# Peptides against a protein of PDB entry 4Z5W, part 20

Target 1, 305 residues: chain A of PDB entry 4Z5W
Amino acid sequence: IPDVFLELNKLWYFSAQSNLFNGEMPRSLSNSRSISLLSLRNNTLSGQIYLNCSAMTNLTSLDLASNSFSGSIPSNLPNCLRLKTINFAKIKFIAQIPESFKNFQSLTSLSFSNSSIQNISSALEILQHCQNLKTLVLTLNFQKEELPSVPSLQFKNLKVLIIASCQLRGTVPQWLSNSPSLQLLDLSWNQLSGTIPPWLGSLNSLFYLDLSNNTFIGEIPHSLTSLQSLVSKENAVEEPSPDFPFFKKKNTNAGGLQYNQPSSFPPMIDLSYNSLNGSIWPEFGDLRQLHVLNLKNNNLSGNIP

## One batch from the design tools (peptide; made by RFdiffusion4, then SolubleMPNN)

Design b1_p9_8_s4 (from b1_p9_8, 3 letters changed)
Fold by OpenDDE base, seed 5:
Structure b1_p9_8_s4 (fold): chain B 305 residues (1-305), chain A 9 residues (1-9)
Amino acid sequence: as target 1 above (305 residues)
Amino acid sequence: SEPSFLTTE
């Protein structure tokens, strides 16, 4: 990428995604006062991620995903006072979340999907201080760690939580009951155990639940038949989605189905590939907004209602 | 079909 962004003093949006750009980010780009949205996703950019937050006063969205960046997560990003959305997916950091992210009040959407992030306990302890955090994607990190169940963890404004394919141990964490605005939960492809907790059915905004491919046991909680978002058409408040797409993948090597908005996901309960027993509740018939009920590959018995 | 998971990549 040429070092010409000093002359581009009116450039508000720069999208150069899915090209063949290599080398480092130009110094003039890292100092741009005009840029609000920056996407360099899916290139071969390398070196350290450096942004001059004192210069980049208009930066609101940053997508650097699927690049060859290396080194540390930029600890100065909280100084970018307007920065809301960060996509750092598929950047091999091999790092913990910086302690400075406790002060990241502008942050609304964060993805570190497949970024070699370590220490889930520290990550969640830090990120709970981000009062405006609504979307958190931590898929393909924390390999074989334990999902912390500390009841003091609070994500009050969290709407989208995705921590899939981490081989995480533990149970469905009780601190999620402190997230009453949760709309989408994906904890699939872990080693989570125990029973599915009944309080999960009290999350009135939860329209997408994926607990598939875990080690859950016991019965399906009857409270899942009373998920309010799936019983009635509540006006899904079209909240501003993160400025990055989601992908539904079957494996790490396949192309995923792209979804531009979390609201574009079909309303779903996926409990497949567990060790759940008992019957299918007839009251699943009350979930008039449910598009996908996936209970396959369990130990369920009785009649299909 | 195998179970799926969500990513941003």
Scores: peptide ipSAE 0.635, ipTM 0.948, DockQ to the pose 0.874
Fold by OpenDDE base, seed 3:
Structure b1_p9_8_s4 (fold): chain B 305 residues (1-305), chain A 9 residues (1-9)
Amino acid sequence: as target 1 above (305 residues)
Amino acid sequence: SEPSFLTTE
């Protein structure tokens, strides 16, 4: 990308996604005072990610996903006082979340999907201090780590939590009960064990639950038949979506179906590919807004209601 | 069909 952004003093939006751009991010772009939305997703950009947050006073959204950047996660990003959305998916950092992210009060949406992030305990302990954090995507990180169950963890404003395909050990963590605004939970493709906790049915905004491909045992909690967002249509809170798209993948090698907003997901309960037993509750028939109920590949018995 | 998961990539 040419170093011409100094002259582009009115540039508000720059999208150069899905091209063949190589080399480093131009220094004039890293110092742009005008830019609000920057997307360089799906290129071959390299080098260290550096942003001059003192210059980039209008930066609100950053998508650098699917590039060949190297080195550390930029610890100065919390100094970008208007920066809300960050997508660093598929950047091979091999790093922990910087401690400076405790101060990231502007942050609303963060993705590190498939970014070789390490230490999930430290990551969640840091990110809980981001008071405005609504969307957190950590899929394909933390390989074989334990999902922390520390009851002090608190994500009060969390709407979307995706920590899929990490081979995480442990149980569904009790600290998620402190997120009453949670709309979407994906913990699929892990090694989570124990029973599915009944308190999940108290998450009145939860319309999308994916616990598929884990090692859960016991009965399906009857409280899931009372998920208020799936009983009635009234609670469809149109919240501001992150500026980055989501992809529903069947495997790591396939292209996913693109969803631009979390609200575009069909209302779903997926408990498939576990070791759940007991009956299918007939009261799943009360979930009039449910589009997908997936209970396949379990040890369920009795009648199909 | 295998179960799916969500990403941003």
Scores: peptide ipSAE 0.639, ipTM 0.949, DockQ to the pose 0.879
Fold by OpenDDE base, seed 4:
Structure b1_p9_8_s4 (fold): chain B 305 residues (1-305), chain A 9 residues (1-9)
Amino acid sequence: as target 1 above (305 residues)
Amino acid sequence: SEPSFLTTE
């Protein structure tokens, strides 16, 4: 990418996604005063990620996903006072979340999907201070770590949480009960154990629940049959619209189905590939908004209602 | 078919 962004003093949106750009991000781009949305996703860009947050005063969205960037996560990003959306998916950091992210009050949507992030406990302890954080994607990180269950963790405004395919141990964390605005939860493809907690059915905005491919045992909580978002249409909760797409993948190597917004996901309960027992509750028939109920590959018995 | 998971990549 040429170093010409000083001349582009009116540039508000720059998308160069899905090209063959290599080398470093131009210094003039890292100092752009005009740019609001920057997407360099799916290129071969390299070097250290550096943004001059004192210059980049209009930056609201940053997508650098699927590049060959190296080094540290930029600890100065909280100084980008308007930066809301960050996609750093598939950047091999081999790092922890910077402590400076405690101060990241502008942050609304963050993805580190497949970014070799380490220490989930530290990551969640830091990111809970991001009071405006609505979307958090941490898929394909924290390999074989334990999902912290510390009840003091609080994500007050969290609407989308995706921590899939991490081989995480532990249980469904009680601190999620402190996120009453949660709309989408994906904890699939982990090694989570224990029972599915009944309080999940109290998350009145939860329309998409994926707990598939874990080691959950016991019965399906009857409270899941009373998920208000799946019973009635009336609660049009403001959806988080991150400036990055989601992908539904069956494996790490396949192309995923692209979803541009969380609202584009069908209302779903996926509890498949667990060790759940007992019956299918007939009261799942009350979930009039449910599009997908996936209970396959469990130890369920009795009648199908 | 195996279950799916969500990513941003």
Scores: peptide ipSAE 0.630, ipTM 0.945, DockQ to the pose 0.887
Fold by OpenDDE base, seed 2:
Structure b1_p9_8_s4 (fold): chain B 305 residues (1-305), chain A 9 residues (1-9)
Amino acid sequence: as target 1 above (305 residues)
Amino acid sequence: SEPSFLTTE
């Protein structure tokens, strides 16, 4: 990418995703006063990520995902006072989330999907201070760590939580009950154990639940038949989605089905590939908005309602 | 079909 962004003093949106750009990010781009949205996703950019947050006063969205960047996560990003959306997916950091992210009050959407992030406990302890955080994607990190169950963790404004394919141990964490606005939860492809907690059915906005491919035991909590978002057509006000797409993948190497907005996901309960027992509740028939009920590959018994 | 998971990549 040429180092010409000083002359482009009116450039508000720079979209250069899905190209073959290599080398470092231009210094003039890292100092752009005009850019609000920067997307360099799916290139071969390299070097250390550096942004001059004192210069980049209009930066609201940053997508650097699927690049060959190296080094540490930029600890100065909280100084980008308007920065709301960050996609750092598929950047091999081999790092913890910086402590400075406790101060990241502008942050609304964060993805570190497949970014070699370490220490989930520290990550969640830091990110809970991001009071405006609505979307958090941590898929393909924290390999074989324990999902912290510390009840003091609070993500009050969380709408989308995805921590899939981490081989995480532990149980469904009680601190998620402090997220009453949660719409989408994906904890699939972990080693989570215990029972599915009944309080999940109290998350009235939860329309997408994926707990598939874990080690959950016991009965399906009957409270899941009372998920209000799946009973009634709430006029889901299209909340501003993250400036990055989601992908539904079957494995790490396959292309995923792209979803541009979380609202475009079909309403789903996926509890497949667990060790759940007992009956299928007939009251799943009350979930008139449910598109996908996946209970396959469990130890369920009785009649199909 | 195998279960799926969500990512941003």
Scores: peptide ipSAE 0.638, ipTM 0.949, DockQ to the pose 0.877

## One batch from the design tools (peptide; made by RFdiffusion4, then SolubleMPNN)

Design b1_p10_1_s1 (from b1_p10_1, 6 letters changed)
Fold by OpenDDE base, seed 2:
Structure b1_p10_1_s1 (fold): chain B 305 residues (1-305), chain A 10 residues (1-10)
Amino acid sequence: as target 1 above (305 residues)
Amino acid sequence: GYILTFPDEP
């Protein structure tokens, strides 16, 4: 990418995604005072990520995902006082989340999907201080770590939590019961154990639940048959989605389905590939908004309602 | 299902 952005004093949006750009990010771009949205995703950009947050006062969205950047996560990003959305998916940092992210009050949406992030306990302990955090994606990190269940963790404004395919140990964390605005939860493809907690059915905004491919035991909580978002069409006000898309892979060999908004996900309960027992509750029939109920590959018994 | 937030298809 040419280093010409100093002359582009009115540049508000720069998208150069899905190209073959290589080398380092232009220094003039890292110092742009006008830019609000920066997307360089899916290139071959390299070097360290550096943004002059004191200059980049209009930066609201940063997408650098699927690049060959190296080094540490930029600890100065919280100084970008308007920065709301960060997509750092598929950047191999081999790092922990910086402690400075405790001060990241502008942050609303964060993805580190497949970014070689380490120490989930530290990550969640840091990110709980981001009071405006609504979307958190940490998929393909923290390999074989333990998902912390510390009740003091609080994500009050969290709407989307995706921590899939980490081989995480532990249980469904009780601190999620303190996230009443949670709409989408994906903890699939882990080594999570114990029972599915009944308080999940109290998350009235939860329309998408994926706990598939874990080691959960016991009965399906009957409270899941009373999820309000799945009983009635509440006019979910379309809140502004993250500036990055979501991709759902149906299986290891399938292509990804792109979802531009969390609301574009089909209303779903997926508890498949666990060790759940007991009956299928006939009251799942009350979930008139439910599109997908996947209970396959469990130890369920009785009649199919 | 496996939700990835990849900027492009995996």
Scores: peptide ipSAE 0.023, ipTM 0.692, DockQ to the pose 0.720
Fold by OpenDDE base, seed 5:
Structure b1_p10_1_s1 (fold): chain B 305 residues (1-305), chain A 10 residues (1-10)
Amino acid sequence: as target 1 above (305 residues)
Amino acid sequence: GYILTFPDEP
């Protein structure tokens, strides 16, 4: 990318996605006072990520996903006082989240999907201080770590939590009961154990639940049949979506489905590929907004309602 | 983007 951004003093939006750009980010771009939205996703950019936050006073959205950047996560990003959305998916950092992110009050949406992030306990302890954090994607990190269930963890404004395909151990964390605005939860493809907790049914905004491909045991909690977002459509608070899309693959060979916003996900309960027992509750019929109920490959018995 | 990479179904 040429170093010409000093002359582009009115540039508000720069999108150069899905090209063949190589080398480092130009210094004029990392010092731009005018840019609000920056996307360089799906290129071959390399080197360290550096942004001059004292200069980049208008930066609100940053998408650097699917590049060949290396080194540490930039610890100065919290100094970008208007920065709300960060997409660092598919950047191999091999790092922990910086302690400075405790001060990241502008942050609303963060993705580190498949970014070789380490230490989930430290990551969650840091990110709980981000009071405006609504979307958190940590898929394909923290391999074989334990998902912390520390009751002191609080994500009060969290709407979307995705921590899939980490081989995480532990149970469904009780601290999620302190996230009453949670709309989408994906903890699929882990090694989570224990029972599915009944308090999940108290999350009145939860319309998408994926707990598939774990080691859960016991009965399906009856409280899931009373999820208010799946009974009635009236409570769907449309809030601003993150500036990055979501992708779901059903299998490794399937094309990824792109979802531009969380509200475009089908209302779903997926509990497939566990060790759940007991009956299917007839009251699942009360979930008039539910599009997908997946209970396959469990130890369920009795009559199909 | 959020990339759900499912590992191969066992």
Scores: peptide ipSAE 0.028, ipTM 0.691, DockQ to the pose 0.166; fails the geometry check
Fold by OpenDDE base, seed 1:
Structure b1_p10_1_s1 (fold): chain B 305 residues (1-305), chain A 10 residues (1-10)
Amino acid sequence: as target 1 above (305 residues)
Amino acid sequence: GYILTFPDEP
């Protein structure tokens, strides 16, 4: 990318995604006072990620996903006082979340999906201080770590939590019961154990639940038949979605489905590929907004209602 | 399948 952004003093939106750009990010771009939205996703950019937050006072969205950047996560990003959305997916950091992110009050949406992030305990302890954090994606990190169950963890404004395919051990964490605005939960493809907790059915905004491919035991909580968002067409508050798309991995060689917003996901309960027992509750018939109920590959018995 | 913020294929 040419180093010409000093002359572009009115540049508000720069999208150069899915090109063949290589080398480092231009210094003039990392010092742009005008830029609000920056997307360089899916290139071959390299070097250390550096942004001059004192200069980049208008920066609101940053997508650098699927690049060849190296080194540490930029600890100065919380100084970008308007920065709301960060997508750092598929950047091989081999790092922990910086302690400075405790002060990241502008942050609303964060993805580190497949970014070689380590220490989930530290990551969650840090990120709980981000009071405006609504979307957190941590898929394909923390390999074989334990998902913290510390009740003091609080994500009060969290709407989307995705921590899939980490081989995480532990149970469904009790601290998630303190996230009453949770709409989408994906903890699939881990090694989570224990029972599915009944308090999940108290999350009135939860329309998408994926606990598939774990080691859960016991019965399906009856409280899941009372998920309010799946009973009634309550207007899913179209809250501002993250400025980055989501992709659902397919188990087949067919390309993943793209979802531009969390609200574009079909209302779903997926508990497949566990060790759940007991019956399918007839009251699942009350979930009139449910599109997908996946209970396959369990130890369920009795009649199908 | 699980949710990502990047496509499976580049």
Scores: peptide ipSAE 0.554, ipTM 0.911, DockQ to the pose 0.857
Fold by OpenDDE base, seed 4:
Structure b1_p10_1_s1 (fold): chain B 305 residues (1-305), chain A 10 residues (1-10)
Amino acid sequence: as target 1 above (305 residues)
Amino acid sequence: GYILTFPDEP
């Protein structure tokens, strides 16, 4: 990418995604006062990510995903006082979340999907201080770590939590009950165990639940038949979506379904590929907004209602 | 299923 952004003092949006750009991010771009939305995703950009947050006063969205950046996660990003959305997916950091992210009050949406992030306990302890954090995607990180169950963890404004495919151990953490606005929870493809907690049914905005491909045991909580968002349409809180899309793959080799917004996800309960027992509750019939109920590959018995 | 926030369809 040429170093010409100094002259582009009116440039508000720069999208150069899905090209063959290589080398480092231009210094003039890292110092742009005008850019609000920056997307360089899906290139071969390299070097250390550096943004002059003192200069980049208009930066609201940053998508650097699917690049060959190296080095540390930029610890100064919280100084970008308007920066709301960050997509760092598929950047191999091999790092922990910086402690400075405790101060990231502008942050609303963060993806580190498949970014070789380590220490989920530290990551969640840090990110809980991001009071405006609504979307958190940490898929394909923290390999074989334990999902922390520390009750003091609080994500008060969290709406979307995706921590899939981490081989995480532990249970569904009680601290998620402190996120009453949670709309989408994906903890699929982990090694989570124990029972599915009944308090999940108290998450009145939860319309998408994926707990598939875990080691959950016991009965399906009857409280899931009372998920208000799946009973009635009234709870569809349309909120600003992240500036990055979501992709759902069925298989590693399959094309991904793109979801531009969390609301584009079908209302779903996926509990498939667990060790759940007992019956399918007839009261799942009360979930009039439910599009997908996937209970396959469990130890369920009785009649299909 | 894997919800991946890939910038592009992986």
Scores: peptide ipSAE 0.034, ipTM 0.738, DockQ to the pose 0.748; fails the geometry check

Design b1_p10_1_s2 (from b1_p10_1 with F2Y S5T)
Fold by OpenDDE base, seed 5:
Structure b1_p10_1_s2 (fold): chain B 305 residues (1-305), chain A 10 residues (1-10)
Amino acid sequence: as target 1 above (305 residues)
Amino acid sequence: SYIVTYPDDP
């Protein structure tokens, strides 16, 4: 990428995704006062990520996903006082979340999907201080770690939590009961155990639940038949979605479906590939907004209602 | 299937 961004003093949006750009980010780009949205996703950019936050006073969105960047996560990003959205997916950091992220008050959406992030306990302890954090994606990290269930963890404004395919041990974390605005939860493809907790049915905004491919036991909580978002069309207040798309990765080489907004996901309960027992509750018929109910490959018995 | 924020490689 050429070093010409000093001359582009009115440039507000720069999108150069899905090209063949190589080398480092140009210094003039890292010092741009005008840029609000920056996307360089799906290139071959390399070196360390450096942004001059004192210069980049208009930066609100950063997408650097699927690049060959190396080194540490930039600890100075919290100094970018307007930075809301970060997508660092598929960047091999081999690092922990910086302690400085405790001060990241502008942060609303964060993804480190498949970024070789380590220490889930430290990551959650840091990120709970981000009071405006609504979307957190940590899929394909923390391999074989334990998902902390510390009741002191608080994500009061969290709407989207995705921590899939980490081989995580533990149970459904009790601290999620303190997230009453949660709309989408994906904890699929882990080694989570115990029972599915009844308090999940008290999350009135929860329309998408994926607990598939775990080691859950016991009955399906009856409280899941009373999920208010699936009983009635609540007027989903269209809060501003993350500036990055989501992709549903299938284990088959069939191309992943793209979802531009969390609201574009079909309303779903997926409890497939567990060790759940008991009956299917007839009251699942009350979930008039439910599009997908997947209970495949469990130990369920009785009549299908 | 699980959710990520990057497309599958072509």
Scores: peptide ipSAE 0.620, ipTM 0.930, DockQ to the pose 0.913
Fold by OpenDDE base, seed 3:
Structure b1_p10_1_s2 (fold): chain B 305 residues (1-305), chain A 10 residues (1-10)
Amino acid sequence: as target 1 above (305 residues)
Amino acid sequence: SYIVTYPDDP
């Protein structure tokens, strides 16, 4: 990418995604005073990620996903006082979340999906301080770590939590009960154990629950049949979505589906590939908004209602 | 299936 952004003093949006750009991010771009939205996703950009946050006072969205960046996560990003959305998916950092992210009050949406992030305990302890954090995607990190269950963890404004395919141990963490606005939870493809907690059914905005491919035992909580968002058509206020899309990675060679917004996901309960027992509750019939109920490959018995 | 924020490699 040429170093010509100094002259582009009115540049608000720069999207150069899905090209063959190589080398480092231009210094003039990392110093742009005008740019609000920057997407360089799916290129071959390399070197360290550096943004001059003192210069980039208009930066609101950053998508650098699927690049060959190396080094540390830029610890100065919290100094970008308007930066709301960050997609750092598929960047091989091999790092922990910087402690400076405790101060990241502008942050609303963060993805490190498949970014070789380490220490989930530290990551969650840091990110809980992000008071405006609504979307957190940590899929394909923290390999074989334990999902912290520390009850003091608090994500008050969290709407989307995706921590899939980490081989995480532990249980469904009680601290998620402190996230009453949670709409989408994906903890699939882990090694989570114990019972599915009944308090999940108290998350009135929860329309998408994926706990599939874990080691959950016991009965399906009856409280899941009373998920308010699935019983009645809530006026889901279309809140501002992350500026980055989501993708369902299929286990088959068939390409993943793109979802531009969390609201584009079909309302779903997926509890498949666990060790759940007992009956299917007839009251799942009350979930009039539910599109997908997947209970396959469990130890369920009795009649199908 | 699980959710990510990048497309599958072509």
Scores: peptide ipSAE 0.621, ipTM 0.928, DockQ to the pose 0.909
Fold by OpenDDE base, seed 4:
Structure b1_p10_1_s2 (fold): chain B 305 residues (1-305), chain A 10 residues (1-10)
Amino acid sequence: as target 1 above (305 residues)
Amino acid sequence: SYIVTYPDDP
């Protein structure tokens, strides 16, 4: 990418995604006063990520996903006072979340999906201080770590939590009950155990629940048949989506489905590939907004209602 | 299947 962004003093949106750009980010780009949205996703950019937050006063969205960047996660990003959305997916950091991110009050959406992030306990302890954090994607990190169950963890404004395919141990953490606005939860492809907690059914905005491919036991909580967002349409709070798309990754090399907004996901309960027992509750028939109920590969018995 | 924020490699 040429170092010409100083001359582009009116450039508000720069998208150069899905090209063959290599080398480092131009210094003029890292100092752009005009750019609000920056996407360099799916290139071969390298070097350290550095942004001059004192210069980049208009930066609101940053998508650097699927690049060959190296080094540390930029600890100064909280100084980008308007920066709301960050997609650092598929950047191999091999790092912990910087402690400075506890001060990241502008942050609304963060993805480190498949970024070799380590220490989920520290990550969640830091990120809970991001009071405006609504979307958190941590899929394909924290390999074989334990999902912390510390009741003091509070993500009060969290709407989308995706921590899939981490081989995480532990249980569904009680601290998620402190996230009453949770709409989408994906904890699939972990090693989570215990029972599915009944309080999940109290999450009135939860329309997408993926707990598939875990080691959950016991009965399906009857409270899941009372998920208000799946009973009635009334609670579809159209909130600003992240500036980055979501992809439903298939285990096959067949291209994942793209979802531009969390609301584009079909209302779903996926509890497949667990060790759940008991019956399918007839009251699942009350979930009139439910598009997908996946209970396959469990120990369920009785009649299909 | 699980959710990520990057496309599958072509």
Scores: peptide ipSAE 0.611, ipTM 0.927, DockQ to the pose 0.897
Fold by OpenDDE base, seed 2:
Structure b1_p10_1_s2 (fold): chain B 305 residues (1-305), chain A 10 residues (1-10)
Amino acid sequence: as target 1 above (305 residues)
Amino acid sequence: SYIVTYPDDP
């Protein structure tokens, strides 16, 4: 990418995604005062990520996903006072979340999916201080760590939590019961154990639940048959989605489906590939908005209602 | 299947 962004003093949106750009991020781009949205996703950019937050006063969205960047996570990003959305997916950092992210009050959406992030306990302890955090994606990190269940963790404004395919141990964390605005939960492809907690059915906005491919035991909580978002059409207020799309990665070589918004996911309960027992509740028939009920590969018994 | 914020490699 040429180092010409000093001349582009009116450039508000720069998207160069899905190209073959290599080398370092241009210094003039890292100092752009005009850019609000920056997407360099899916290139071969390298070097250390550096942004001059004192210069980049209009920066609201940053997508650097699927690049060959190296080094540490930029600890100065909280100084970008308007920065709301960050996609750092598929960047091999081999790092912890910086302590400076405790001060990241502008942050609304963060993805580190497949970024070799370490120490989930520290990450969640830091990120709970981000009071405006609505979307958190941490898939393919924290390999074989324990998902912290510390009740003091608070994500009050969290709407989307995705921590899939981490081989995480532990239970469904009780601190999620303090996230009443949660709409989408993906904890699939872990080693989570214990019972599915009944308080999940109290999350009235929860329309997408993926607990598949874990080691959950016991009965399906009957409270899941009363999920309000799945009983009635709430007028889905189209809340501003993250400036980055989501992809449902299939375990098959078939390309993942793209979802531009969390609301584009079909309403789903996926509890497949666990060790759940007992019956399928007939009251799942009350979930008139449910598109996908996946209970396959469990120890369920009785009649199919 | 699980959710990520990047496309699968072609």
Scores: peptide ipSAE 0.612, ipTM 0.927, DockQ to the pose 0.898

